# Peptides against a protein of PDB entry 2AUS, part 23

Target 1, 323 residues: chain A of PDB entry 2AUS
Amino acid sequence: ADIKREVIVKDDKAETNPKWGFPPDKRPIELHIQYGVINLDKPPGPTSHEVVAWIKRILNLEKAGHGGTLDPKVSGVLPVALERATRVVQALLPAGKEYVALMHLHGDVPEDKIRAVMKEFEGEIIQRPPLRSAVKRRLRTRKVYYIEILEIDGRDVLFRVGVEAGTYIRSLIHHIGLALGVGAHMAELRRTRSGPFKEDETLVTLHDLVDYYHFWKEDGIEEYIRKAIQPMEKAVEHLPKIWIKDSAVAAVAHGANLTVPGIVKLNAGIKKGDLVAIMTLKDELVALGKAMMSTQEMIERSKGIAVDVEKVFMPRDWYPKLW

## One batch from the design tools (peptide; made by RFdiffusion4, then SolubleMPNN)

Design b1_p10_2_s4 (from b1_p10_2, 4 letters changed)
Fold by OpenDDE base, seed 5:
Structure b1_p10_2_s4 (fold): chain B 323 residues (1-323), chain A 10 residues (1-10)
Amino acid sequence: as target 1 above (323 residues)
Amino acid sequence: SSKIAEYLAK
């Protein structure tokens, strides 16, 4: 998620009308909620689905969705997309995850051996999905991006791990235990990151949401609930972006594919088939789509379909039709 | 306080 992407400018003279759209930082509170994502600290105990249902009740919402299931016993970062933003979770499902895990060893192992063996699990691993997963039980590869040992206390190993989406930490710990020769199990697990969402000042509890909603509705204080909800654009920060002309925004908002002439600037390294975010010059999310060209093709070509638009988020009336 | 103790207190 933290890959800095170069921005290539195609049209340095392109301007945006300040009267059109609603930039993420300038939405009225009701509109901010309609296009919001909560960085929820999920408590241990409830399912991710139960927590989403509670948020809908607390905030009086018709629709919400989560950015990737946490098991009932697992706490931590659960992005919850609200109302009109609900579909943005599709950008978060494939995003990398970070966890802090407590592994308990079933025998005594020298610390140097623990450190050496755990380092060997950085990179590609082979996993079989657990019986409780909705995924077919086929062997699959997954990437472990990094393992950071935080503390070793006898048979207890606290570690941070960055992983590809759908890596099972319980299975990783089981394999580490086998490689150590003594066996191991997962004692505790917390998710500390889901793509652009992490443990930071934006992380809020269910209790915080109850209080902040009360302050808004009963006391007229919007500040707390505004801060507790991130704009939906946060949920696409980790995606490659394409910024478009004001004249192209309404067409894309009506579900038209993005053509090359509509592009003002774009990230480097887009490949054909990548999920991309289509943005206005005010950094508003218009749509998600599939790249039909590479970055290089989008620079070199004068015409053609650049992005196959799959999900529109922006209302059709925020920008005028200029065709 | 061990990092393990701090983690388990969350």
Scores: peptide ipSAE 0.179, ipTM 0.834, DockQ to the pose 0.319
Fold by OpenDDE base, seed 3:
Structure b1_p10_2_s4 (fold): chain B 323 residues (1-323), chain A 10 residues (1-10)
Amino acid sequence: as target 1 above (323 residues)
Amino acid sequence: SSKIAEYLAK
């Protein structure tokens, strides 16, 4: 999520009409909610689905979806995409995750050995998905990006861990315990990041949402509920982006594939097959799609399908049809 | 307070 991507400008003369669209910061409150994502602090106890159902009830919503399941006992960062933004969660599923975990060792181990062995688990690890997982129970590799030991208190080890999506922290802790020779289990787990969503000032509880919705509906104060909901564009910050001409927006919003002439600027390092966000020049999310070309091909070619459009978010009427 | 205690208080 923190990777700054170079922006290559293909058309430096391209302008955008300020009357078209609704930039993330200029949406009326109702529209902001319709295209919103909550950075929810999921409490321990409920399932991620129960929490989504509660948010729908609290905010009087028809649809919502979460950016990646947390187990009932796991707290912390659960992005919940609202209404028309619901499908943006597909951008968050493959995103890296960070956790703080409490590991309990089943025997005494010198602190130096704990630190040394845990450091060896940075990098590629082999995992078998749990039986309860909808994923085929095949051995698979996952990347552990980093392990930061926060505290060691006897047999209790508090650590921060950054991982590839679908890494099982419970399984990681089990393997660490085996490598230490004493065994271990996961005592506690909190998710501290899900792609661009982290523990910050945007993190809100279910109670906050109840109060903030009440302040809006009963007192006419929209400020709190507005701040509690992030624009859907937040959910794609970690993706490579392609910015398109105003004249291409309506076509893409109707589900047409993005062709090379529609590109104004794009991130470097796009590969064929990458999930990309198609943006307006006002940083509005038009659609998600699969890159059919590399960045280099999109620069060098004059024509062809640049992005196979998979999911449209922008309404068809925000930009005029210019074809 | 240990970081463990602070974490468990959340």
Scores: peptide ipSAE 0.185, ipTM 0.837, DockQ to the pose 0.323
Fold by OpenDDE base, seed 1:
Structure b1_p10_2_s4 (fold): chain B 323 residues (1-323), chain A 10 residues (1-10)
Amino acid sequence: as target 1 above (323 residues)
Amino acid sequence: SSKIAEYLAK
């Protein structure tokens, strides 16, 4: 997610009208909430669905959705997309995750052996989904991007792990325990990252949301609730982006596919079939779609469908219809 | 007490 993608400019003369749209930093508070995502610190105990229901109650919302289930006992980063932004969670499902996990070993193992064996679990692993998952219980490969041992206290191993979406840390720990020869189980788990959402100044609790909503509604102080809610554009920061002309925005907002002439600039490394974010020149999210061309094809071609638009977020009236 | 919470609070 932190890899800065190169930006290739196709039209260096393209300008944007400052009167059109609502840039993420300039949205009135009500509109900001309508297009918001909360970086929630989910407490241990409740389900992710219960937490979403509480947020809807606290903030008086009709709709919300979460960016990937955390089990009841698991705490930490749960992105919750609000109202008109609710469907942006689809961009977070395939995103990498980071966890801090406590593994308890069922026997004594030398620290050097623990470190050596855990290092072997970096890379491709074979997993079977647990019984509790809605996913078909087929063997599948998953990537472990990194394992960082934080602390070893006898049989307790605290570690940070970066993983591909849908990697089961409980299963990883079980396999590590088997490889160590003593067995192991997951004692504790916290998610510290979900794509662009991490443990930073944007992380808020349910209690924070209660207080911040109260300050806004009763005291007229919007600053706290504004800071507690990220713009929906945050939820697509990890995706390849395509920036489009003002004249193309209304068409895409009406559900038209993006054609090559509408492209002003784009990220390098887009492949056919990639999920991409279509952005205005003011960094507003217009839509998500499937790339029908590579970056190179989008540069070299003068015409054709660049993106099959799957989900529109921008209202149809933010930009004028210029066709 | 969560050992994870204790570690992250340092």
Scores: peptide ipSAE 0.336, ipTM 0.891, DockQ to the pose 0.905
Fold by OpenDDE base, seed 4:
Structure b1_p10_2_s4 (fold): chain B 323 residues (1-323), chain A 10 residues (1-10)
Amino acid sequence: as target 1 above (323 residues)
Amino acid sequence: SSKIAEYLAK
């Protein structure tokens, strides 16, 4: 998720009109909420769906969605996309995840052996999805990007783990326990990262949201609720980006495919078929789409469909039609 | 342990 992508400039003379659009940092509070994503600290107990329903009630919203289910017992980072941003959660589903897990061993194992065996689980692992998953129960490979042991206290092993989306930490712990020869189970699990959303200063509780909404509605203080809600653009930070001319924005906002002449700059390493974020020069999310060309093709070609636009987020009127 | 306790309190 932290892969810095090179930015290739195709048109170095392209300017943007400061009067058009609503940059993420300049949205009125109501508009900020309409295009917001909450980095929610999901409490243990409720389902992710119940938490989304509570947020909708707290903030008086018609629509919201979450960036990937946390089990009832699992706490931590649950991105909740609001209102017009709701569909941005689809960018978060395939994103890497980080967890802190407490593994309880069913027997005594020397610390050196624990460390050695857990290191072997970095890389590709084979998992079968649990029965309760909506995923077909076929064996599948998943990447464990890293395992960092935070503490070992007898039979309790606290560790940080970075994983590919849809890696089951419970299953990982079970397999570690088998490899250690004593067995193990997942005692606790907290998600500390979901793509660009981390356990940081932007992480807020349901209680915080209640208070912050009250401060806004009753006291006229919007500062807290503004800080508690991230712009929807945060939810696409991990995607490759294509920045477009002001003249192309309205067309894309109407659902037109992005053509090569509309591109000002783009990330390196885009492949045909990649999910990409189409951005304005003010870093506003216009749409998500499927790349129909590589980065190289988008540079070399003078014409053609660069991105098949799948999901528009920007209103049609933020930028003028210049055609 | 201190770290385990800290993470359990979250």
Scores: peptide ipSAE 0.192, ipTM 0.843, DockQ to the pose 0.334

Design b1_p10_3_s1 (from b1_p10_3 with D4E T5R)
Fold by OpenDDE base, seed 3:
Structure b1_p10_3_s1 (fold): chain B 323 residues (1-323), chain A 10 residues (1-10)
Amino acid sequence: as target 1 above (323 residues)
Amino acid sequence: SAVERLRAKM
């Protein structure tokens, strides 16, 4: 999520009509909710599915989905996409995660040895998925981006860890304990980040959502509920982006694949097969799709399918048909 | 913060 991507301009003369679409900052409150994502502070206790069901009840929603399961005992950052934005969660599944974990050691280990061994777990690790995982129990490599030891108190080690999606912190701690020779277990876990969603001013509780919905419905105060819900575009900030002409928007919104002539600007480093966000020139999410070309091919080619459109988000009527 | 909440349990 922290990767700044260069923006390559292909058409520097492309303008956008300010009357078309609904930029994230200009959505009426009802429309903002329909295209919203909550940065939820999931409490410990309930499942991620129970929490999504609660949000649906609180906000009177038909649909919602979460950006990656947290175990019942795990608290912290759970992105919950609402209504028409529900399927944007697919962009968050491959996103990196950060956790703060409490590891309990089953024996005494010198602090210097703890620090040295935990540093060796930065980089590529081999994991076997847990039995309860929907993932086949094949050995798989995962990246640990960083381990930051925050505190060591005897046998208790508090640390921050940045990991590739689907890294099991419980399994990491088990392997660290084995490498230390004493064994270890995960005592506590909190997720502090899920891609672009982190512990910041946008993080809200279930109680906050109850109160903010009440203030809107009974007192007519929309400000709190508006701030508590992020635009769906937040959920794709970490993806490589392709910005398209106004004349291409309605076609993509109807499910047509993006062709090379429709591209105005794009991020550098797109590879064939990458998940990409198709954006308007007003930074509205039109669709998610699979890149069928690299960035370089999209620049060099005059024609062809640039993106296979997998999921449309934008309504078909926000932009006129210009074909 | 998450850190403070976990530190309070150590």
Scores: peptide ipSAE 0.026, ipTM 0.708, DockQ to the pose 0.848
Fold by OpenDDE base, seed 2:
Structure b1_p10_3_s1 (fold): chain B 323 residues (1-323), chain A 10 residues (1-10)
Amino acid sequence: as target 1 above (323 residues)
Amino acid sequence: SAVERLRAKM
């Protein structure tokens, strides 16, 4: 999510009509909820699915989905996409994750050896998914981006770890314990980051959501529930973006593929096959799709399919049909 | 928990 992507402007004269669409900062509260994502602090105990079901009950929602399963005992950052935004979780599932973990060693190990061995687990690791995972139980490579040891207290090792999506911290700790020669287990785990969602002022509890919904419904105070829900566009901040002309928005919102003439600006470094976010010039999410061209091909070509549109989010009536 | 103690220090 911290990857700064250069923005290449293809059409510097492209304007947007301020009367069309609903920018993320200008949605009425009901519409903001319909296109919302909660940065939930998941409590330890419940499953991620139980927590999503509770949010649906609290906020009187028909649909919701989560941006990546946390185990029952695991707390912390669980993005929950609401209503019309529910499918934006597709952007969050492949995103990097950060955790704080407590590892308990089954024997005494010198601190210098702990530090040396844990540093060797930065980079590519081989994992087998747990039996309880919906993922096929094939051996797979995963990236460990960084390991930061925070505290060592005898047999207890507190550390921060940044990992590729679907890295199992329990399995990582088991392999570290084997490499140390004494064995180890995961005592505690918290997720501190899921792509663009982190521990910040946007992190809310289930209790906060109960109170904030009550303040809106009973007291007419929408401010708290508005702040507790992020716009769905937050859930795509980590993706490469393509910004399109107002004249292309309604076609894409109807499920048409994005063609090269519709592009105003785009991120550098898009490859064929990448998941991309199609945006308006007001930074509204129109759709997610698969890039059919590189950034360079989208600049150089005058025609062709730039993006195969997979998931439309924008309603068909926010922008006029200009075809 | 040790995670809660860390969160209180951050």
Scores: peptide ipSAE 0.021, ipTM 0.688, DockQ to the pose 0.203
Fold by OpenDDE base, seed 4:
Structure b1_p10_3_s1 (fold): chain B 323 residues (1-323), chain A 10 residues (1-10)
Amino acid sequence: as target 1 above (323 residues)
Amino acid sequence: SAVERLRAKM
């Protein structure tokens, strides 16, 4: 999510009509909820699915989905996409994750050795998915982006870890314990980040959601529930973006593939096959799709399919048909 | 918990 992507402007004269669409900051509360993602502080105990079911009940929603399972015992950042935004979770599943973990060692180890061995687990690690995972139990490589030791207290090691999606921290801790020669287990785990969602002022509890929904429905105060729900566009901040002309928006919203003439600006470094977010000039999410061209091809070509549109989010009527 | 102590430090 922290990868700064250069923005290449293809059409510097392209303007957007302020009367069209609903920018993420200007949605009426009901529409904001329909296109919302909650940065939920998942409590320890319930499954991620139970928590999603509770959110649906609390907010009177027909559908919702989560941006990547947290185990029952694991707390912290669980993005929950609401209603029309539900499918945006597909952008969050492959996103990097950060955790804070408490590792308990089964023997005494000098602090210098703990630090040295944990540093060796930065980079590529080999993991086998746990028995309880729906994932095929094949050995696979995963990236550990960083390990930051926060505290060492005897046999307790508190650390921050940034990892590739589907890295199992429990398995990492087990392997660290083996490398230390004493064994270890995961005592506590909290997810502090899931792609663009982190522990910040947007993080809300289930209790907060109950209260904020009550304030809206009974007291007419929408401010709290509005702040508790992020726009769906937040869930795609980590993706490479392509911004399109107002004249192209309605076609893409109808499920048409994005063609090169519709592009106003785009991120650098898009490769063929990348998941990309198609945005309006008002930073509204139109669709997710697969890049059919590189950034360079999208600049150099005058025509052709730039993006194969896989998931439309924007309603068909927010922008006029200009064809 | 150690995790709760971190919330106070972050």
Scores: peptide ipSAE 0.036, ipTM 0.745, DockQ to the pose 0.192
Fold by OpenDDE base, seed 1:
Structure b1_p10_3_s1 (fold): chain B 323 residues (1-323), chain A 10 residues (1-10)
Amino acid sequence: as target 1 above (323 residues)
Amino acid sequence: SAVERLRAKM
């Protein structure tokens, strides 16, 4: 999510009509909720599905979905997409994750050996998914981006770990314990990051949501509930973006594929097959789609399908039909 | 927990 992507401008004269659309900062509170994502601090105990059902009850919602399952005992960052934004969670499934884990060693190991062996687990690791996962139990490679040891207290090792999506920290700890020769298990786990969602001022509890909804409904104070809900555009910040002309927005909102002439600006480094976010010039999410061209092909070509549109989010009426 | 103590320092 921290990858700064260069922005390449194709049309520096492209303007946007300020009367069209609803930029993330200008949505009325009801519309903000309809296109919202909560950065939830999931408590330990409940399942991710139970927590989503709680949020739906608290906020009087018809639909919601979460950006990647946390086990019952695991706390921390659970993005919950609301109502019309519910399907934006598909952008969070491939996103990197960070955790803080407590590993308990089954024997005494010198600190220098712990540090050396844990450093060897940075990079590519081979994992087998656990029995309880919906994922086929085939061996698969996963990336460990970093391991940061925070504290070592005898047999207890507190560490931060950045991982590729679908890396199992319990299995990582088991393999570290085997490499140390004493064995180990995962005592505690918290997720501290899920793509663009981290432990910051946007992180809210279920209790906060109860109170903030009450302040809005009973006291008429919308400020707290507005701050507790992020715009759906937050859930795509980690994706490569393509910004389109106002004249292309209505067609894409109707499910038409994005063609090269509709592109105003785009991120560098898009590859064919990448998941991309199609944005307005006001940074509104129109759709998610699959890149059918690289960034370079989208620059050099005058025509063709740039993005196969897989999921529309924007309503069809926010921009006029100009075709 | 040790994780909660760490979070309180961030």
Scores: peptide ipSAE 0.020, ipTM 0.683, DockQ to the pose 0.215

Design b1_p10_3_s2 (from b1_p10_3, 3 letters changed)
Fold by OpenDDE base, seed 4:
Structure b1_p10_3_s2 (fold): chain B 323 residues (1-323), chain A 10 residues (1-10)
Amino acid sequence: as target 1 above (323 residues)
Amino acid sequence: SAVERLRALM
């Protein structure tokens, strides 16, 4: 999620009509909820599915989905996409994750050795998915982006770890324990990041959601529930983006593929096959799609399909049909 | 304790 992407401008004269669309900051509260994602602090105990079902009940929603399962015992950052935003979770599933983990060692190990061995687990690791995983139990590589030891207290090692999606911290800790020669287990785990969602002022509890919904419905105070729900566009911040002309928005919102003439600006480094977010010039999410061209091809070509549109989010009527 | 610090982050 921290990858800064250069923005290449293809059409520097492209303007956007301020009367069209609903920018993320200007949605009426009901519309904001319909296109919302909650940065939920998942409590330990419930499943991610139970928590989603509770949010649906609290907020009187027809549908919601989560940006990647946390085990029952695992707390922290669970993005919950609401209503019309529900499908945006597809962007979050492949996103990097950060955790704070407590590893308990089964024997005494010198601190210097703990630090040295844990540093060796930065980079590519080999994992087998656990038995409870819906994923095929094949050996696979996963990236550990960083390990930051926060504290060592005898046999308890508190550490921050940044990992590729679908890295199992429990398995990492088990392997660290084996490498230390004493064995180890995961005592506690919190997810502190899921792509663009982190522990910040946007992190809310289920209790907060109950109160904030009450303040809105009973007291007419929308401020709290508005702040507790992030715009769906937050859930795609980590994706490469393509910004399109106002004249292209309605067509893409109808499910038409994005053609090269519709592009105003785009991120550098898009490859054919990448998941990309199609945005308006007001940073509204129109659709997710598969890049059919590289960034360079999208610049150099005058025509052709730039993005195969897979999932439309924007309503068909937010922008006028200009064709 | 490391547990209390983790809980203070939770």
Scores: peptide ipSAE 0.019, ipTM 0.667, DockQ to the pose 0.218
Fold by OpenDDE base, seed 5:
Structure b1_p10_3_s2 (fold): chain B 323 residues (1-323), chain A 10 residues (1-10)
Amino acid sequence: as target 1 above (323 residues)
Amino acid sequence: SAVERLRALM
């Protein structure tokens, strides 16, 4: 998520009509909710599915989905996409995750040895998915991006860990314990980040959502519920982006593939096969799709399919048909 | 303690 992406401009004269679309910061409250994502602080106890069902009841919603399962006993950052935004979770599932974990060692180990061995687990690790996962139990590699030891208190090790999606922290702690020669288990776990969603001022509880919905419905105060819900565009901040002409927006909103002439600007480093976000010049999410060209090919070519459009989010009527 | 710090993050 923290990869700074250069923006390459193809058409510096491209303007946008201010009367078309609904920019993320200018949506009426009902429309903001329909295209919203909650940065939920999931409590320990309930499943991620039960929490999504509670949010649907609290906010009177037909549909919602989560940006990656947390186990019942695990707390912290659970992105919950609402209504028309529900399928934006596709962008969050492959995103990197951060956790704070408490590891309990089954024997005494010198602190210098704990620090040395935990540093060796930065990089590629081999994991087998646990029995309780919906994933086939094949050995696979996963990247550990960083390990930061926060505290060592005898046999208790508190650490922050950044990992590739679908890395099992319980299995990581088990392997660290084996490498230390004493064994270890995961005592507690919290998720502190899921792609662009982190522990910040946007993190809200289920109780906050009850109160904020009440303030809106009974008192007419929209401010709290508006702040508690992020625009769906937040859920794609970590993706490479392609910004398109106003004349291309309605075609893509109808499910047409993005062609090279529609591109105004794009991020550097797009590869063929990457998941990309197609944006308006007002930073509205039109669609997610698969890149059919690299950034370089999209710059050099005058024609061809740039993006195979997989999922449209924007309504068909926000921009006029200009074809 | 490490446990209390983790609980203060929860």
Scores: peptide ipSAE 0.021, ipTM 0.675, DockQ to the pose 0.246
Fold by OpenDDE base, seed 1:
Structure b1_p10_3_s2 (fold): chain B 323 residues (1-323), chain A 10 residues (1-10)
Amino acid sequence: as target 1 above (323 residues)
Amino acid sequence: SAVERLRALM
């Protein structure tokens, strides 16, 4: 998610009409909620589904969805997309995750050996999904991006770990324990990051949401609930972006594929088959889609389908039909 | 390494 992507401009003269659309910062509170994502601090105990059901009750919502299951005992960052934004969670499923984990060793191991062996688990690892996973129990490769040991207290090892989506930290700890020769288990786990969502000022509890909703509904104070809900565009910050002409927005909002002439600017390093976010020149999310061209092909070509539009988010009426 | 042996057992 922290990969700064270069922006390549194709049309430096492209302007946007300030009267069209609803930029994330200019949405009325009701519209902000309709296109919102909560960076929830999930408590330990409840399932991710129970927590989503509570948020729906607290905020009087018809629909919500979460950006990747946390087990009941696991706390921390759970992105919850609201109402019309609910399907933006598909952008968060492939996103990298960070955790803080407490590993308990089943025997005494010198600290230098712990550090050396844990460092060897950075990079590609093989995993089998646990029995409780809905994922087929086939062996699969996963990336461990980094392991940072925070503390070692005898047999207890506190560490931060950055991983590819669908890496099982419980399995990683089991394998570290085998490599150390003493065995190990996962004592505690917290998720500290899910793609663009991290432990920051945007992280809120279920209690915060109760209070902030009350302040809005009973006291007329919208500031707290507005800050507690991120715009849906936050949920796509980690994706490569393509910014389109105002004249292309209505067609894409109606489900038309993005063609090369509609592109104003785009991120470098898009590959064919990548999930991309189609944005307005006001940084509004229009749609998610599959890149049908590389960045280079989108620069060099004058025509063709650039993006196969898979999911529209923007209403059809925010921009005028110019076709 | 111990990790390579473990990767070979997976």
Scores: peptide ipSAE 0.008, ipTM 0.514, DockQ to the pose 0.027
Fold by OpenDDE base, seed 2:
Structure b1_p10_3_s2 (fold): chain B 323 residues (1-323), chain A 10 residues (1-10)
Amino acid sequence: as target 1 above (323 residues)
Amino acid sequence: SAVERLRALM
C-alpha cells in the first residue's frame, strides 16, 4: 500500500466536465454511505461476520462485506465495505497486512537467540492453512515482509509483523517456537493494517457508529457519520490505476471493457493479469478489472482491450452516453 | 508489561 506508483500521462489535453459524476468529497450523505467503507476497530470476541451483521443493523443497510477475516479473539483494523461498495473487498483481500502479536515461549531462551531466529523468518515461509480456514489445506509459500521486535520480557515476545495476505501469524509463531527448540504459542494478536487501512483518525468502533448514526438521524448532524465512513476509492488506493476520458466512463459503467483510446493517464508497472482500478479524471472509481496489456502496451498501442472489466461500481447515469 | 501494552491497544 505504501508503493508510490509513477503516473504516466498519455493525453495531456483531456479535460473533465465538473457537472458529471460525484467526486468522493462531493457525495450527499446517503450516496456517501452507499459508496462507503468503514475502517472498523473490530473488538475481541465476535466473529468478523457478526460484526458486519451488527454494522448492517446499526446503519440500516441491506448489504456489507469485510476486507479479510479476523479470528474472534483478534482485534483491530477490519475494513467493512457498505451497500454498492460491498464488492470493493476484492481489492482488499489480496492486500498486505500488519499485526502486533504477543508470542509466549514454552521455555527459557536467551534474548540474542530470540532476535537472531526471528530475523531468519523474514522472507519466504511455507505454511499449511488451519483447519478452520475457508482456504484449501495445501502447503503454500507466503512472504513475511518484516519482523520488528518491540519488547522481550522473559518468555513473552511482543513484535510487529508485516505479511502477505493469508499469512497465518499463529502458524508463524508455532514455527518460530520450533526453531527456538522450546515451542511457542500466540497469546494475543491485533491487526494494525489491512492494505490502505491502518490505525489512524479514520479508525472507529461499533459504539462510535451507534452514536454517529444517532446524531445524524435524531439531531440532523451529518458531520460525524460522514467522517466515520471513507469513500470506496480509499479501498483501491493501493492498486495500480488507469484514468479514463469522460467519453469512456458511461461505456465502462455499462460493463464494456476499457479500450486503449479511452486512457488519459495510468500508473507505471502494470502487468498483464494485474487487478487494476479504472478511475475518472475526478478520482471516482468506475470499475475493477484485469489488465489485458502492460503499461507499455497501453502507451504504444492505438487500439485493443486494455482492461477486462470484472466489477462495475459507478451508476450508469453519472456520466452521459457519448456514443 | 508487553501484554498490558497490547491490551491497551485492544
Scores: peptide ipSAE 0.023, ipTM 0.697, DockQ to the pose 0.222

